# Ledger of designs, part 152: peptides against a protein of PDB entry 8HF1

Target 1, 320 residues: chain A of PDB entry 8HF1
Amino acid sequence: NVMLYATKPTEVMVSFPHQEQVLTVTRLISAEIEKFYVSLDLMNIGVQPIRRSKSLQCLRDPSKKSFVKQLFNDFLYQMKEYGIYAASIAIISLIVEFDIKRRQAETLSVKLMHRTALTLCEKIRHLLVQKLQDMTYDDDDDNVNTEEVIMNFSTPKVQRFLMSLKVSFADKDPKDICCLVFVERRYTCKCIYGLLLNYIQSTPELRNVLTPQFMVGRNNISPDFESVLERKWQKSAIQQFRDGNANLMICSSVLEEGIDVQACNHVFILDPVKTFNMYVQSKGRARTTEAKFVLFTADKEREKTIQQIYQYRKAHNDIA

## One batch from the design tools (peptide; made by RFdiffusion4, then SolubleMPNN)

Design b2_p20_3_s1 (from b2_p20_3, 8 letters changed)
Fold by OpenDDE base, seed 2:
Structure b2_p20_3_s1 (fold): chain B 320 residues (1-320), chain A 20 residues (1-20)
Amino acid sequence: as target 1 above (320 residues)
Amino acid sequence: SIEPIKEEELPGTVLPIPTI
């Protein structure tokens, strides 16, 4: 029970301007996804062969269309919340998922559905990469991963997060760093991880300082091959973080009871703190004497965020 | 008294998101 440790990290709030990226490319991508949803609703994927196991009866035809829509809705969320650069990484995860599902398809109609989704993802990837290249004089893919391109195509929240990392960790000893980054959604871990890899590589003062890793919560009860690879990856990622081979860990859940992660000196909350449990459990990972707990808030939500944190502090002191 | 949350002013202008 992480609640029992009276950790008093220094709480820091970073404000960011509430600016929506109004880019023509984001409108085009959203319109192409909406057109695809209309097409997807008209697709007859047939009656799928009822697998004899009662546990797989939940894989009726609506569930496969629903899963495709969920992945694109999560992509649209990431594009809105983190920006075009993060979206260019997030779309690769969709390409991988739809290629796997296309290969695993038991029917030609399901195979075609995943092929159509994949073709849309390839089109979206091209539109995103082209827009990133519009700021580079050279058509070379290597020029798209600069600090400048990452910053310009990230939301104000992500810009402030990257700046906070740079200010906090520039030219430090990597052994003195144990950092957690909390995000709300599972797929956000992968795209923020890819963004941080490219940002750290492009930022000389961080290149030999930060070694990122990511972890997704264990909520996949699914025994599928994807869950075995993800479980292997999670075990490797946790081990690298324990061994000090990675010093920054991105997480979508408060590390459940049983992921013994060492005491951290930095905890970043990239997304809004929605629950008291999230506040206490994430704060409870910042256990060193000089530990920092950093929150990000939009300027418009600043006062509401402050009041919510004061309520959580009071409630935590009443239990501790 | 609840200690005020420290606000960190990060140096630098938010790079103008290219609106085009």
Scores: peptide ipSAE 0.228, ipTM 0.747, DockQ to the pose 0.691
Fold by OpenDDE base, seed 3:
Structure b2_p20_3_s1 (fold): chain B 320 residues (1-320), chain A 20 residues (1-20)
Amino acid sequence: as target 1 above (320 residues)
Amino acid sequence: SIEPIKEEELPGTVLPIPTI
């Protein structure tokens, strides 16, 4: 019985400068959202039906003011953490969500609330796209999806992530690549997926090398919110990754132990590691002999991040 | 002005496994 010593992946930390990009457009968008929150608080949408659990009530009704605020707060977070280019993709997901809710609205007041939110999203989209176009020197080049535009309108964290992908995978055989990318938030998976599609298409060295997919973890909230379409899409995305038709998978949750995913050679953690479980479970997917486990940290938080990783590594060795 | 990331800073710092 050769106990196959589980080869520990090489842990790599990539540092990035802490830059607060305070662009005029980001200030304007934030001010328009705050103005909308004041208006939203004054809207009479009627008495919402009280469902049994007080703590989950705000999350369970898509027609509630709190849910509208949550979507815009998640958008503001994505704009801050990933940049204006990522925000231009993220806003499309809000437009789709508010249009669905506008159509499903049982009352005129709820329909009007979602219409007002949708009009704000369309204004935000216009402001973002205009700012992306202002850096294309040629008025005729409608192509805001160049490598240069993506890099210039991304945060230092996202720039270091994209460069790490280029250096790691340029001109490689797509069959030799099995990559996972972990993010904290559900909506970030789709946003980073859209950004990666455009970046890979604009980067010749990656265009035929990387085929991305995303997977949103099962919401621990009731299986009733997963549309039949979302469940079919998740199954298809996992199957494409198992079959090698996709070689890069973006995830918001650690793939439950029961998702038999191939041994990965690269694992990227794009957002800060907040829990021991997230560290152990994500690292446990990097199982090849030359596997890399890549973390991103701001220079200001570097020492604190190193100390936290050493604590998690010690705790993992004490249990193993 | 986003300072151009020097390619020299990749692949990052290897975090050594303490040899027990």
Scores: peptide ipSAE 0.195, ipTM 0.690, DockQ to the pose 0.032
Fold by OpenDDE base, seed 1:
Structure b2_p20_3_s1 (fold): chain B 320 residues (1-320), chain A 20 residues (1-20)
Amino acid sequence: as target 1 above (320 residues)
Amino acid sequence: SIEPIKEEELPGTVLPIPTI
């Protein structure tokens, strides 16, 4: 029995200060979403005919209202967890989704519901962009994508993540980098990808070093056209990462679905490790020589995070 | 013995989000 001592990755913890975003714009946006929820609850969209697609009980929200609320709740979460800059990117995904749903609407009432949601998203986008422009003297949208604006309008967690990327990869050979970034939520993959594109482009030390991609989990939702595009995107993104045309991959818990990605030298866990499976699978990708497994924790949660990782290490060693 | 998690200190301070 050659115990192939797979070189255990070096586990690294990066702490960040817990800061609550107390911005007037954030409060205004939250209040506008709450007003919209009251209006949404009063909307009569009728009983939608449940098209019995014979395969998997994807609970298509028969009211479509829960899905609308889910998207705005996911946006509010991203704004809170990643900051105003990340929120300005996240809102674009909602705009795209609600425009698609508006065009696909089977009834005038459903079309109106998605139009109202879309109008709110455009208002939110304007409020966010206007707040980012407070640091820029120029009205050009390109001037909000500076390293300074990105850093100042990001949460301490995202700031420490970006600093960790800069320290790890500044002026490195792109070929020597194979990096994974794990996030909890599917929508966060796109948001952090857009943030990283702008950050890398604004950071000279990273422009020719990091080429990011993102991988969104397979929504087991019905094989609608969106799910075909997502599957094509996933295959392309994975292939680019395998071919070395991308060297940083943002992913959610997609690796649980049997997506085999190559051995990586860096694995970043941007969101808290909530499960033993997530710990084992994400850590199991950091398997090159001198691989790093980097965790982010709020200072207030530091001790709890350490104890949780020790429990996971113990449980892993008891199974191995 | 469980090896302690290495804590990495990053250069630079956390920037305050600009308040109004």
Scores: peptide ipSAE 0.243, ipTM 0.796, DockQ to the pose 0.711
Fold by OpenDDE base, seed 5:
Structure b2_p20_3_s1 (fold): chain B 320 residues (1-320), chain A 20 residues (1-20)
Amino acid sequence: as target 1 above (320 residues)
Amino acid sequence: SIEPIKEEELPGTVLPIPTI
């Protein structure tokens, strides 16, 4: 029971300015998604034949429209919270998902719906890449993955996170690093993983120092829809982190499910701490003598964050 | 006494280039 471990890591708070991204490209993308939702609501997809699959999810959306909206809403959240660079990576995951769903479509109407969603994702990808290229003189897709482009097209939160990684890990021995990065959403794990791969490759001081991996939460709603590939990837990623072949793990609620992970010396909480359980479970992984537990907060939420952390500390001390 | 949370000041954020 992780709640019984009296861990005393050094708690650190990093503030960032609250900036609303007023990019024309983000407004265009949001408007195209909203137009697509109006079109999607007008689509008669019919009642899907209820497959006798015991998965409760087949009962909840007879049109499969909610899943499409969920993916675009998760994308819009990532674009807002992490920036357009992160969004350029996030959109690739939607392209892959909608192409799979298009191929698996049992009806022409469902196939057309996923095709329309896919076409919109390709348009969004083009708009994002074109905007990243505004800082590059060369039309080469590889030139958009520089430290400068990543930083300039990331939110202040992500910029502070990347700076905190650079300050914490520059020129360190990879063996001395055991880092966890907690995020709220499963798709954010993969998005931040892709961003970190490019950032580490573009940052000489972190190149060959950090080897990232990611864990996606088990889809409790449909374990039958978890691809055999996703389950293999999760097992492989955890094993690589246990074996020291990876030294930074991006995860969501996966550690709440009792995954045994070694004692870490760094724990970053990239998204707001919403629950006492998340606070205790994540902090309880920072178990080394000099462990750091790093929180990110917007300046406007600073006082509220401090008060919440003090409440969690008090509650944790009352049970320890 | 609950120890105060330490605040780390990092170098200034590069503002995302505003699209004019």
Scores: peptide ipSAE 0.202, ipTM 0.703, DockQ to the pose 0.663

Design b2_p20_3_s2 (from b2_p20_3 with E1A V2I V14I L18P E20L)
Fold by OpenDDE base, seed 1:
Structure b2_p20_3_s2 (fold): chain B 320 residues (1-320), chain A 20 residues (1-20)
Amino acid sequence: as target 1 above (320 residues)
Amino acid sequence: AIEPIPELELPGEIKPIPTL
């Protein structure tokens, strides 16, 4: 029970300006997804036989359409919240998922649905990469992964996050670093991981300092091959972080699932703290007074965020 | 007293996302 640990980390805030991404590429992508939803609603994929797996009430979307819409809605969220650069990485996860679903399709109509979704993802990827290349004179995909391109095509939140990593860890001994980064959504873990790999590789002060990993929460969704791979990845990532082979771990609310990670010197909360449990569990990983618990907030939400943290701090002290 | 949450001082400005 993480509540039993007396945690006195230094709470720190990082503010960022709220900027709406008013890019033509973002509008074009959103419009293409909306057109796809209209087409998807018109697709007759038939009644899928509900395979009653006895054990878990995981509502396999019997139509498989809601799952497709969920993945695109999650992509649109990542594009909005983290930026075009993060979106260029996030779309790859959709491509992989839809290619798997296309290959696993039990019917020609379902295969066609996933193929249409995949074709849209490839179009979106091309539009995003082309927009990143507008900052580079070279057509080489490696040139879009510069510190400058990453920073320019990231939201203010992500820019401040990357700056906070640079300030916190530049030229430090990798052994002295134990860092957690909390995000709300499972898919954000992979997206921010890919962004951090490229940022660290493009930032000399961090290349030999930060070794990131990510943990994806257990999808309680059916023991399909994907869930076995994810469980293997989680175990490997946790072990690398325990062994010190990774010193920065990106995670969602995985700690609610009883994954015990060591005490950390830094805990970054990239997304808003929505629950008292998230606050206690994430803060409970920063166990020393020298440890930092870093909160990210939009300037417009600063006061509300502060008041919410004070309420959580009070509620924690009343239970401890 | 509830201890205030300090701001982390970060160098550099927010880069504007390139508009068209």
Scores: peptide ipSAE 0.290, ipTM 0.811, DockQ to the pose 0.725
Fold by OpenDDE base, seed 2:
Structure b2_p20_3_s2 (fold): chain B 320 residues (1-320), chain A 20 residues (1-20)
Amino acid sequence: as target 1 above (320 residues)
Amino acid sequence: AIEPIPELELPGEIKPIPTL
């Protein structure tokens, strides 16, 4: 039990107001996705070729439609939870995925389905970028990636997260920083990574201080080309973080058994702590004497979150 | 005694999300 001698990190809370984004653009995007789902349900894509391997059948939803709906549902979640700016980055990931699936399509009907999804993503991207540009006097794409635009089009949670990074790391030595950021969903890692790159580049006091990277959990046993690229990316990202070439790592799962990352001095939990295992394993990465474990909560859920953390502290002390 | 979780004081106001 190597956990018995770890210095307990200082637990800190960051509260944010629960504000729902009521934007015309978000309503338009949601309505276009719902119209697309009706059209998608009417599409005859034929019988998918049953791959003879039982192991591959459990890993692939035989419905290519369910995967398309999952990607758009995850996008809608990210737009709601992180804001329009994060959504403008998240939609690019969908464009890449649907372009790959369009090229890999074994039938004309499946190719058409992915083409229709791609055309919708391009429309959504245009609507998002146009809304980001409405706050800039210049139509140039470079003006959309300012600290001001990022902050104005991010949810209160993301605003408080960015402010907490600025307060925690402004003008520090990059060698003294080893930071983990935990998020709930796989696709959130990519959009928060892109958001952080742009925020750090626009923030002088962080530009030479923070070097972000992202990692997705190994849960994709899929032998597909996408999984090979993702595995290569994950290996490179972990190596950069070990070598100190990256000092902030965004993760969607507690780094499973066998991803040995060094002891961190900062752990940020951007999304709600849903399980005791997530609490123990994420907290167990903050092992330095001055380590901070930072929790984000909506004001309305603050008391409930505190009580849940007290229960987890008690349960952890009973096992340790 | 259960040690309270301190709030991190952050400078500045949360920018209101544009409603238009």
Scores: peptide ipSAE 0.296, ipTM 0.805, DockQ to the pose 0.767
Fold by OpenDDE base, seed 4:
Structure b2_p20_3_s2 (fold): chain B 320 residues (1-320), chain A 20 residues (1-20)
Amino acid sequence: as target 1 above (320 residues)
Amino acid sequence: AIEPIPELELPGEIKPIPTL
């Protein structure tokens, strides 16, 4: 029961300037996805067998089309919120997912639908990688995974997040670090994990200090649709973090469902705190007064964010 | 008293996303 500990971590805020991405490449990608949605709506995939999964809540097996649209909408969100560098990693997760769905397709029409989605993801990947390369003024370094490229093609939020990790953890003993990073969406965990691997590798002060891992959020639709591989990965990731073999865990709202993780000395909230429960559960992982609870906010939303945290502090103190 | 939330001072400038 995470509520029972009157934990008073040091709450800290990181402000970042609001910048809208006005890149030609992002507009091109959005327009290609919109054209694809029009084509997808016209595709005849036949009558989908209503798989009655054993859970009464599974009556909304999202149409195989709805799942495809969800993945691209999550990609568009990640491109907007984290930048084109993060988008170049996020698109690989879509490629893998659509290739699996293409192989598992029971009908030619469903196989063709996933093939068309895969071809679009490959086009998007080329557009993103080309834009990352075209801005490396040094013709000699094909390495798009430098600290400079990551920073230049990340949103102000992600830049401040990476800077906060560098300041917080540079040249520290890996054993003294127990860090949680909270994100809103399941697919963001994989995207930020891939970005952190590349950033840590390009940053000497962090290379032997931070070992990241991520938690795959439970599928809200049915745990029966979670691959055996994803469930094994989640158990292994949690065990590595408990054993100290990983010292930074990226997670979504999955900790709300009672994943017992040890007390952490750092908790980063990368996305907005939308609920009191999310505030209490994430803050409840920072159990000491020396622990830091770090919030990220756009400058334009700073005052609104502060007032919301004061309301949550008051509500938490009224329950304690 | 509700204690103010301190800002974490970070070294370095925010690089603007290229507008090209």
Scores: peptide ipSAE 0.277, ipTM 0.798, DockQ to the pose 0.804
Fold by OpenDDE base, seed 3:
Structure b2_p20_3_s2 (fold): chain B 320 residues (1-320), chain A 20 residues (1-20)
Amino acid sequence: as target 1 above (320 residues)
Amino acid sequence: AIEPIPELELPGEIKPIPTL
């Protein structure tokens, strides 16, 4: 019985400068969202039934004011953490979500609330797209999806992530690539997926090399909120990754132990590792002999990040 | 001994976020 020593992946760090976004457009968008919150608080939408289950106290009905605020707060986070280009993709997800909720609204007051939120999202989308176009020197090049525009309107974290993909995968055989990308938030998966599609199409060295997919982890929230379409899409995305039709998978949660995914040779942790469980489970997917586990950190948080990873390594070696 | 975490060498400079 040769105990196959599970080859520990090589841990690698990517540092990026901490830069505060001081764009006039980001300040304007934030001010419009705050103005909308004041108006939203004044709206009479009637008494919404409180589902009393203790586990669901955080699961406010999607028709509630607090859920509308959560979506805009998640958008503001994505704009801050990933940049204006990523925000232009993220706002489309809000438009789709508010249009669905507007159609499903049982009352005129709830319908009006979602309509007002949708009108704000359309205004935000226009402001973002206009700012992306203002940097295309040629008035005639409607193509805001160039490598240059993506890089200029992305945060240093996202720039270093894209550069890390280019260095890691340029001109490789797509069959030799099995890559996972972990992000913190559910909505970030779709945003980073859309950004990667556009970046890969604009980058010749990656166009026929990387085929991205995303997967939103099963919400531990009632299977009732997962549309039949979302469940079908998740199954299809996992199957494409198993079949090798996709070689890069973006995830917001650790793939549950029961998702038998091929041994990955690359695992990228785009957002900060907040828990020991996330560290162990994500690292446990990098199982090849030459597997890389890549961590992203701001220069300001580099020392603290290193100390945290050393604590997690120690705790993992004490259990193993 | 705790093995140091190597830094990934990346070619090129980080473009500053536009401040305009």
Scores: peptide ipSAE 0.299, ipTM 0.810, DockQ to the pose 0.809

